Peptides against a protein of PDB entry 3JWR. Designs and how they scored, part 141

Target 1, 323 residues: chain A of PDB entry 3JWR
Amino acid sequence: TRELQSLAAAVVPSAQTLKITDFSFSDFELSDLETALCTIRMFTDLNLVQNFQMKHEVLCRWILSVKKNYRKNVAYHNWRHAFNTAQCMFAALKAGKIQNKLTDLEILALLIAALSHDLDHRGVNNSYIQRSEHPLAQLYCHSIMEHHHFDQCLMILNSPGNQILSGLSIEEYKTTLKIIKQAILATDLALYIKRRGEFFELIRKNQFNLEDPHQKELFLAMLMTACDLSAITKPWPIQQRIAELVATEFFDQGDRERKELNIEPTDLMNREKKNKIPSMQVGFIDAICLQLYEALTHVSEDCFPLLDGCRKNRQKWQALAEQ
Target 2, 298 residues: chain A of PDB entry 3JWR as posed
Amino acid sequence: TRELQSLAAAVVPSAQTLKITDFSFSDFELSDLETALCTIRMFTDLNLVQNFQMKHEVLCRWILSVKKNYRKNVAYHNWRHAFNTAQCMFAALKAGKIQNKLTDLEILALLIAALSHDLDHRGVNNSYIQRSEHPLAQLYCHSIMEHHHFDQCLMILNSPGNQILSGLSIEEYKTTLKIIKQAILATDLALYIKRRGEFFELIRKNQFNLEDPHQKELFLAMLMTACDLSAITKPWPIQQRIAELVATEFWEQGDQVGFIDFVCTQLYEALTHVSEDCFPLLDGCRKNRQKWQALAEQ

## One batch from the design tools (peptide; made by RFdiffusion4, then SolubleMPNN)

Design b2_p10_5_s3 (from b2_p10_5, 5 letters changed)
Fold by OpenDDE base, seed 3:
Structure b2_p10_5_s3 (fold): chain B 323 residues (1-323), chain A 10 residues (1-10)
Amino acid sequence: as target 1 above (323 residues)
Amino acid sequence: EEAFDISALL
């Protein structure tokens, strides 16, 4: 395609020029081509291209295929969300120094998972899919959308000319796919809520050890969630704009719940309760985000900007909730 | 304060 030719021939700027090591990164001013260039730089600077012998054209095609399989009519869960999740992962690995704690296969899997974790997202949550008796709800009992996202990821990875994993051994390939699946499934907040207590307790007791395979798996899950939710850590002007996108998508779901399911939506999905957004954001930060970024900072102190950003945004939302 | 309904995120 013309897009592939343009991407494959383009000079890829440095990570410093692209600012993709910054936790404060924003994609708002970036074209789709620039987001793809940033993605190439992430693979290159993590040594994934060299270590796994990725062909440049194949990587370019794969990135464009992933981008193409996000829906453009979804307000938040689109390519830009996946790209920002991957950028946060890259920043956590590089600036947060988590790269030194992980294997190359784990890093490869996490980056692929971050880019792929919401593939073909429909702008509705698992509860809506289940309540609407959608065909996907017949295929999967739990984490319905996350299983679908993984299936889409696997389809792309196996598509002709998109096989970025062709340089791996059979064992490395199997291991990578296992980690990708676990990482995508970990973005189900229901699983996060179920597992986070174990992680926080290990941190609290100073017993956390990444050399333990179970604790490593737990950490990768928590790191995925931390990157997925990283919008809450961004500088206030960026945070407000992303919160508006999230609210738009949630209100679209609530409108569908009224029309299609004949139910009253929850406050978070209710367009009529837009005035509760500030208090709901405070509640979200307190219930889900703060402890996670605090725990992540205990694993690597260089991740502190995520925690600091989350705390600052909590204060901003609280000030709006008091008005 | 009303507890944040986390079920909407699930």
Scores: peptide ipSAE 0.180, ipTM 0.853, DockQ to the pose 0.096
Fold by OpenDDE base, seed 5:
Order: C-alpha cells, then sequence, then structure tokens
Structure b2_p10_5_s3 (fold): chain B 323 residues (1-323), chain A 10 residues (1-10)
C-alpha cells in the first residue's frame, strides 16, 4: 500500500526528537504516520529489531496492521490508546530503568502486548458484552474482550508479511506468545483487582523479588496495568482531555444500555450525571491508581513521575469536585 | 462519600 511504502521509506527520528522517553508525552499533535514512526523507534531503541532480526518492511506492515485493527468509531479504546500504552511502556523501560530488570523476550512481549492489548475493542466493557449475549460471551466466561484482543494479536502475528517473530527460535516464540497472552489478559481490571493485593504485600514486606518466576509474572501484569492506566498520570491538560474521551465512550455505552438492554446505567456511564465526573475521578484514583504507582515507584524510583502526575491530577479533580 | 463503583470498569 502507499501507506506502507511511505512508512518504510521514512527516516525514523530519534527517541529524543520524538519525546517518547518522556512520561509527559502526548500524541495529540501526531499524525498516524508519526505514531507509526514512534513505534518503530521503540522497537529499535529497545534493541528488538537487531536482537530478533526483524525485517524493516515486516515491522512496518505489522504496525500498520495493528493500527488498522483498532476501530475508528470508538472514542477512547482505539489505536491512540494502544499507542500511548506502548509509549508509557517504553518510557517505563527507558526513563524508568525497568529495561535492565527484564529479559529481551519479556520486553518484546510487553511492547507487542501494549500495542495489541485492545485490538478490535468495541467501546463497551465485558459486562456489556456478557449482558448483551454477544457471541464472544459464549466463547469466554471471563476476560471476554482480553481473550478476543489476544486472538486478534495472534491472527496479525501469523498473517503473511506481518511475522515480526519469524527470527525467533521455536522456544523463544512459545515463550514470547505466553508472555503476550498473560500481559493482554492482565489488562482486565477484574484480574488486576484480584492480584494487586499480592503485589502490594510483597512490596510492603520488602519481599519482592524479580528472580522469582511467579513474582516476575505478577510484576509484568502490574506494569501492563500501570501503562494501560497511564493517562491518569499525564500533565493536567492532557489528562483532562483523555478523561473526556473516556467519559464519551462510557456515556455511549450507557446510552446503549438504556436503549438495547432497558437498564439504568451506573453513574460512571450515565450522561445525566456528568457533574459527578470530578468526584468519580478522585474515587478512581484512590481505588485503583495511587497504590499501583506507589508500588511501581518502589520497584524503580525513576518511575516517580507517574506517581507524581497521578497525585497532581487527584488534587485537580478534588478541587473541581468541591466546586 | 459514595464508594467508587469499580464494576463499571469491568
Amino acid sequence: as target 1 above (323 residues)
Amino acid sequence: EEAFDISALL
């Protein structure tokens, strides 16, 4: 395609020029081409292209295929969300110095997973999919969408001309796919809620050890969630704009819940309760976000900008909730 | 204070 030719021929700017190492990064000013260039830079600067002998054209095609398999009619869970998740992962690995704590296969898997974790997202949560009796709800009992996202990821990775993992041994390939699957499934907040207590307790007790395979898996899951939720850490103008996109998608679901399911939506998805957004954001930060970024900062102090951003945004939302 | 309903995120 013309898009592939343009991407494959383009000079890829440095990570410094692209600012993709910054926790404060915003994609709002970037074209789709520039987001793809950023993604190439992430793979290159993580040594993934060299270490796994990726062909440039294949990587370009894969990126464009991933981007194409996000829906354009979804307000938040689209390519830009996946791209921002991957950028946060890159920043956490580089600026947050987590790269030195992980294997090349784990890094490869996390980056692929971050880009792929919401593939073909429909702008509705698992509860809606289940209640609407969608065909996907018959295939999976839990983490319905996350299983679908992984299936889409696998389909793309196996598609002709998209096989970025062709340079891996059979064992490396199996290991990478296992980690990708676990990482994508970990983005189910229901699983996060179930598992986070173990992680926080290990941190609290100073018993956290990345050399333990179970704790490594747990950490990768927590890191995925931290990157997935990283919008809450952004500078206030960026965070506020992303919160508007999230609210739009949730209100669209709530409108569908009324129309298609004949139910009253929860406050978070109720357009009529828009005035509750500031207090709900404070509640979200307190219930889900703060402890995660605190724990991540204990693993690597260089991740502090994520925690600091989250705290600052909590203060901003609290001030709005008091008005 | 009404507890944040996390169920909407699931």
Scores: peptide ipSAE 0.223, ipTM 0.867, DockQ to the pose 0.097
Fold by OpenDDE base, seed 1:
Structure b2_p10_5_s3 (fold): chain B 323 residues (1-323), chain A 10 residues (1-10)
Amino acid sequence: as target 1 above (323 residues)
Amino acid sequence: EEAFDISALL
């Protein structure tokens, strides 16, 4: 395709030029081509292209295939969300110095998972999928959408000319797929809520050990959630704009819940309660975000910008809730 | 303060 030819022939700028190591990064000014170039740079600077013998054309095709399998009519859960999740993962690995704590296979799996974690997202949550009796709700009992996202990820990875994992041994391939699956499933906030207590308790007791395979798996899950929610950590102008996209998608679901299910939506999805957004954002930060970024900062102090950003945005939302 | 309804995120 013309798009593939253009991407494959393009000079890939440095991570410094692209600012992809910055926790304050914004994609708002970037074209789709520039987001693909950033993604190539992430794979290159994490040594994944070299270590796993990726062909440049195959990587380019895979990136474009992933981007193509996000919906354009979804306000928030689109390619830009996946790209920003992957960029936060890259920043946490590089600037946050988490790269030194992980294997190359774990890094490979996390980057693929971050880019793939919301593939074919429909702009509705698991609760809506269940209540609407969607065919996907018959296939999966829990984490319905996350299972679907993983299936889409596998479909792309196995598609002709998209096989970025072809340089791996059979054992490396199996390990990588296991970690990808676990990482995508970990983006279900229901699973996060269920598991986070164990992680926080290990940190609190100074018993956290990445050499323990179970604790390693737990950490990778928490890191995925931290990157997925990273919009809450961004500089205030970026945070506000992303919060508007999230609110738009939630209100679209609430409008569908009224029309299709005859249900009164929750306040978070109720367009008529737009004035509650600031107080709801404070509640979200307190209930979900703060403890996660605190714990992540205890694993690596260089992740402090995520915690600091979250705290600053809490103050800004609180000030708006008091008006 | 009304507890944040986390169910909307699930």
Scores: peptide ipSAE 0.189, ipTM 0.858, DockQ to the pose 0.099
Fold by OpenDDE base, seed 2:
Structure b2_p10_5_s3 (fold): chain B 323 residues (1-323), chain A 10 residues (1-10)
Amino acid sequence: as target 1 above (323 residues)
Amino acid sequence: EEAFDISALL
């Protein structure tokens, strides 16, 4: 395609020029081509292209295939969300110094998972999929969408000319796919809520050990969630705009819940409750985000900008909730 | 303070 030719021929700017090591990164001013260039830079600077012998054209095609399999009519859970998740992962690995704590296969898997974790997202949560009796709800009982996202990820990875993992041994390939699956499934916030207590307790007791395979898996899951939720850490102007996208998508679901399911939506998804957004954001930060970024900062102090950003945005939302 | 309803995130 013309898009592939343009991407494959383009000079890829440095990570410094692209600012993709910054936790404060914003994609708002970036074209789709520039987001793809950023993604190439992430793979390159993590040594994934070299270590796994990725062909440049294959990587370009894969990135474009991933981007194409996000819906354009979804306000938040689109390519830009996946791209920002991957950028936060890259920043956490580089600036947050987590790269030195992980294997190359884990890093490869996490980056692929971050880009792929919401593939073909429909702008509705698992509860809606289940309640609407969607065909996907017949295939999976729990983490319905995350299983679908992984299936889409696997489909793309196996598609002709998209096989970025073809340089891996059979064992490396199996390991990578296992980690990708676990990482995508970990983006189900229900699983996060279920598992986070174990992680926080290990941190609190100073018993956290990445050499333990179970604790490593737990950490990768927490890191995925931290990147997935990283919009809450962004500078206030960016945070406000992303919160509007999230609210738009949630209100669209709520409108569908009223129309299609004949139910009253929860306040988070109720367009009539727009005035509660600031207080709900405070509640979200307190219930979900703060402890995660605190724990992540205990694993790597260089991740502090995520925690600091989250705290600053809490103050901003609280000030709006008091008006 | 009403407990944050996490149901929308699930």
Scores: peptide ipSAE 0.181, ipTM 0.854, DockQ to the pose 0.097

Design b2_p10_5_s4 (from b2_p10_5, 5 letters changed)
Fold by OpenDDE base, seed 1:
Structure b2_p10_5_s4 (fold): chain B 323 residues (1-323), chain A 10 residues (1-10)
Amino acid sequence: as target 1 above (323 residues)
Amino acid sequence: EEAFDISKYL
């Protein structure tokens, strides 16, 4: 395609030029081509291209395939969300110095997972999928969408000309796929809620050890969630804009719940409850976000900008809730 | 203050 040709021939700017090591990064001003260039830079600067012998054209095709398999008519869970998740992962690995704590296979898996974690998202949550009796709800009992996202990820990785993992040994390939699956599944907030207590307790007791395989897996899951939720850490103007996208998608779901399921939506999904967004954001930060970024900062102090951003945005949302 | 309901995000 012309798009592939353009991407493959383009000079990829440095990570510094692209500002992709910054926790404060915004994609709002970037074209789709520029987001793809940023993605190439992430793979290159993490040494993934060299270490796993990726062909440039194959990587370019894979990125474009991933981007294409996000829906354009979904307000938030689209390519830009996946791209921002991956950028936060990159920043956490580089600026947050988590790269030094992980294997190359783990890094490879996390980056692929971050880009792929919401593939073919339909703009509705697992509860809606279940209540609507969607065919996917018959295939999976829990983490319905996350299983679908992984299936889409696997489909793309196995598609002709998209096989970025072809340079891996059989054992490396199996390991990578296992980690990708676990990482994508970890983005189900229900699983996060279930598992986070163990992680926080290990941190609190100073018993956290990345040399333990179980604790490593737990950490990768927490890191995925931290990147997936990273919009809450962004500078206030960026945070507000992303919160509007999330609200739009949730309101669209609520409208569908009324029309298709004949139910009254929850306040979060109710367009008429827009005035509750600030207080709901404070609640979300307190219940879900703060402890995670505190724990992550304990693992690597260089991740502090995520925690600081989250705290600052809590204050901003609280101020709006008081108006 | 209303308790945050995580079920809204699930």
Scores: peptide ipSAE 0.122, ipTM 0.829, DockQ to the pose 0.095
Fold by OpenDDE base, seed 2:
Structure b2_p10_5_s4 (fold): chain B 323 residues (1-323), chain A 10 residues (1-10)
Amino acid sequence: as target 1 above (323 residues)
Amino acid sequence: EEAFDISKYL
């Protein structure tokens, strides 16, 4: 395609030029091509291209395939969300110095997972999929969409000309796929809620050890969630804009719940309850986000900008909630 | 204030 040719032939700017090491990064000003260039830079600067002998054209095709398999008519859970998740992962690995704590296979898996974790998202949550008796709900009982996202990820990775993992040994390939699956599944907030207590307790007790395989797996799950939710950490103008996209998608679900399921949506998904967004954001930050970024900062102090951003946005949302 | 219901995000 012309898009592939353009991408493959383009000079990839430095991470510094692209600002992809910044926790404050925004994609709003970037074209789709530029987001793809950023993604190439992430793979390159993490040494993944060299270490796993990725062909440039194959990587370019894979990135474009991933992007293509996000829906354009979904307000938030689209390519830009996946891209921002991956960028946060990159920033956490580089600026947050998490790279030094992980293997190359773990880094490879996390980056692929971040880009792939919401593939073919329909703009509705697992509850809606289940209640609507969607065909996917017949295949999976829990983490319905995350299983689907992984299936889509696997499909793309196995598609002709998209096999970015072809340079791996059989054992490396198996390990990578295992970690990708675990990482994508970990983006189900239901699983986060179930597992986060163990992580926080390990941190609190100063018993956290990445040399323990179970704790490593737990950390990768928490890191994925931290990147997935990282919009909450962005500078206020960016956060506010993203919150509008989230609200739009949730309201679209609520509208569908009324129309298709004949139910009254919850306040979060109720278009008529727009005035509750600030207070709901405060609640979300307090219940889900703050402890996670606090714990992550304890693992690596260089991740503090995520925590600081989250705290600052809490203050902004609280101020709006008080109006 | 009503307790934040995380189930709304699930």
Scores: peptide ipSAE 0.114, ipTM 0.821, DockQ to the pose 0.097
Fold by OpenDDE base, seed 3:
Structure b2_p10_5_s4 (fold): chain B 323 residues (1-323), chain A 10 residues (1-10)
Amino acid sequence: as target 1 above (323 residues)
Amino acid sequence: EEAFDISKYL
């Protein structure tokens, strides 16, 4: 395709030029081509291209395939969300110095998972899928969308010309897929709520140890969530804009709940309750985000910009909620 | 103030 030819022939700028090591990164001014170039740089600078013998054309095709399998008519859970999740992962690995704590296979899996974690997202949550009796709800009993995202990820990885993992041994391939699946499933906030207490307790007791395989798995799950939610950490103008996209998607779901299910939506998804957004954002930060970024900062102090951004945005949302 | 219902995000 013309897009593939353009991407494959393009000079890939440095991570410094692209600012993809910055926790304050914004994709708003980037073209789709530039987001793909950033993605290539992430794979290259994490040594994944060299260590796993990725062919440049195959990597380019895979990136474009992943991008293509996000829906354009979904306000928030689209390619740009996946790209920003991956960029936060890259920044956490590099600037946050988490790279040195992980194996190359774990890093490979996390980057693929971050880019793939919301593939074919339909702009509705698992609750809607269940209540609408969607065919996907018949295939999976919990984490319905996350299982679907992983299935899409696997389909792309196995598609002709997209096999970026062809340089791996059978054992490395199996390990990588296992970690990818776990990482994608970890983005289900219901699973995060169930597991986070164990992570926070280990940190609180100063018993956290990445050499323990169970604690390693737990950490990877928490890191995925931290990157997935990283919009809440961005500079205020970026945070506000992303919050508007999230609200748009939630209101679209609420409209569908009224029309298709004859249900009154919750305040979060009710277009008529737009004035509640600031207070809901404060509640979200307090209930979901703050402890996670605090714990992550305890694992690596260089991740502090995520915590600091979250705290600053809490203050901004609180000020709006008081007006 | 009503406690934030985290279930809304699930």
Scores: peptide ipSAE 0.123, ipTM 0.825, DockQ to the pose 0.094
Fold by OpenDDE base, seed 5:
Structure b2_p10_5_s4 (fold): chain B 323 residues (1-323), chain A 10 residues (1-10)
Amino acid sequence: as target 1 above (323 residues)
Amino acid sequence: EEAFDISKYL
């Protein structure tokens, strides 16, 4: 395709030029081509291209395939969300110095998972999928969408000309797929809530050890969530704009809940409750975000910008809630 | 103050 030719022939700027090592990164000014170039740089600078003998054209095709399999008519859970999740992962690995704590296969899996974790997202949550009796709800009882996202990820990885993992041994391939699956499934907030207590307790007791395979798996799950939710850490103007996208998608779901399911949406999904957004954001930060970024900062102090951003945005949302 | 209901995100 013309897009593939353009991407494959383009000079890939440095991570410094692209600012993809910054926790304050914004994609708002970037074209789709530039987001793809950023993604190539992430793979290159993490040594994934070299270590796993990725062909440049295959990587380019894979990136474009992943991007294509996000829906354009979804306000928030689209390619830009996946790209920003991957960028936060890259920043956490580089600037946050987590790279040195992980294997190359774990890094490979996390980056693929971050880019793929919401593939074919429909702009509705698992509750809606279940209540609407969607065919996907017949296949999976829990983490319905996350299972679907992984299935889409696997489909792309196995598609002709998209096989970025073809340079791996059979054992490396199996290991990578296992980690990808676990990482994508970990983005289900229900699983995060279920598992986070163990992580926080290990941190609190100063017993956290990445050499333990179970704790490693737990950490990768928490890191995925931290990157997935990283919009809450961004500089206020960026955070506010992303919150508007989230609200738009939630209100669209609420409108569908009224129309298709004949139910009154919850306040979060209710367009008429727009004035509650600031207080709901404070509640979200307190209930879900703060403790996660605190714990992550204890694993690596260089991740502090995420925690600092989250705290600053809490203050901003609280000020709006008092208005 | 109403407790934050995470079920809305699930």
Scores: peptide ipSAE 0.139, ipTM 0.831, DockQ to the pose 0.099

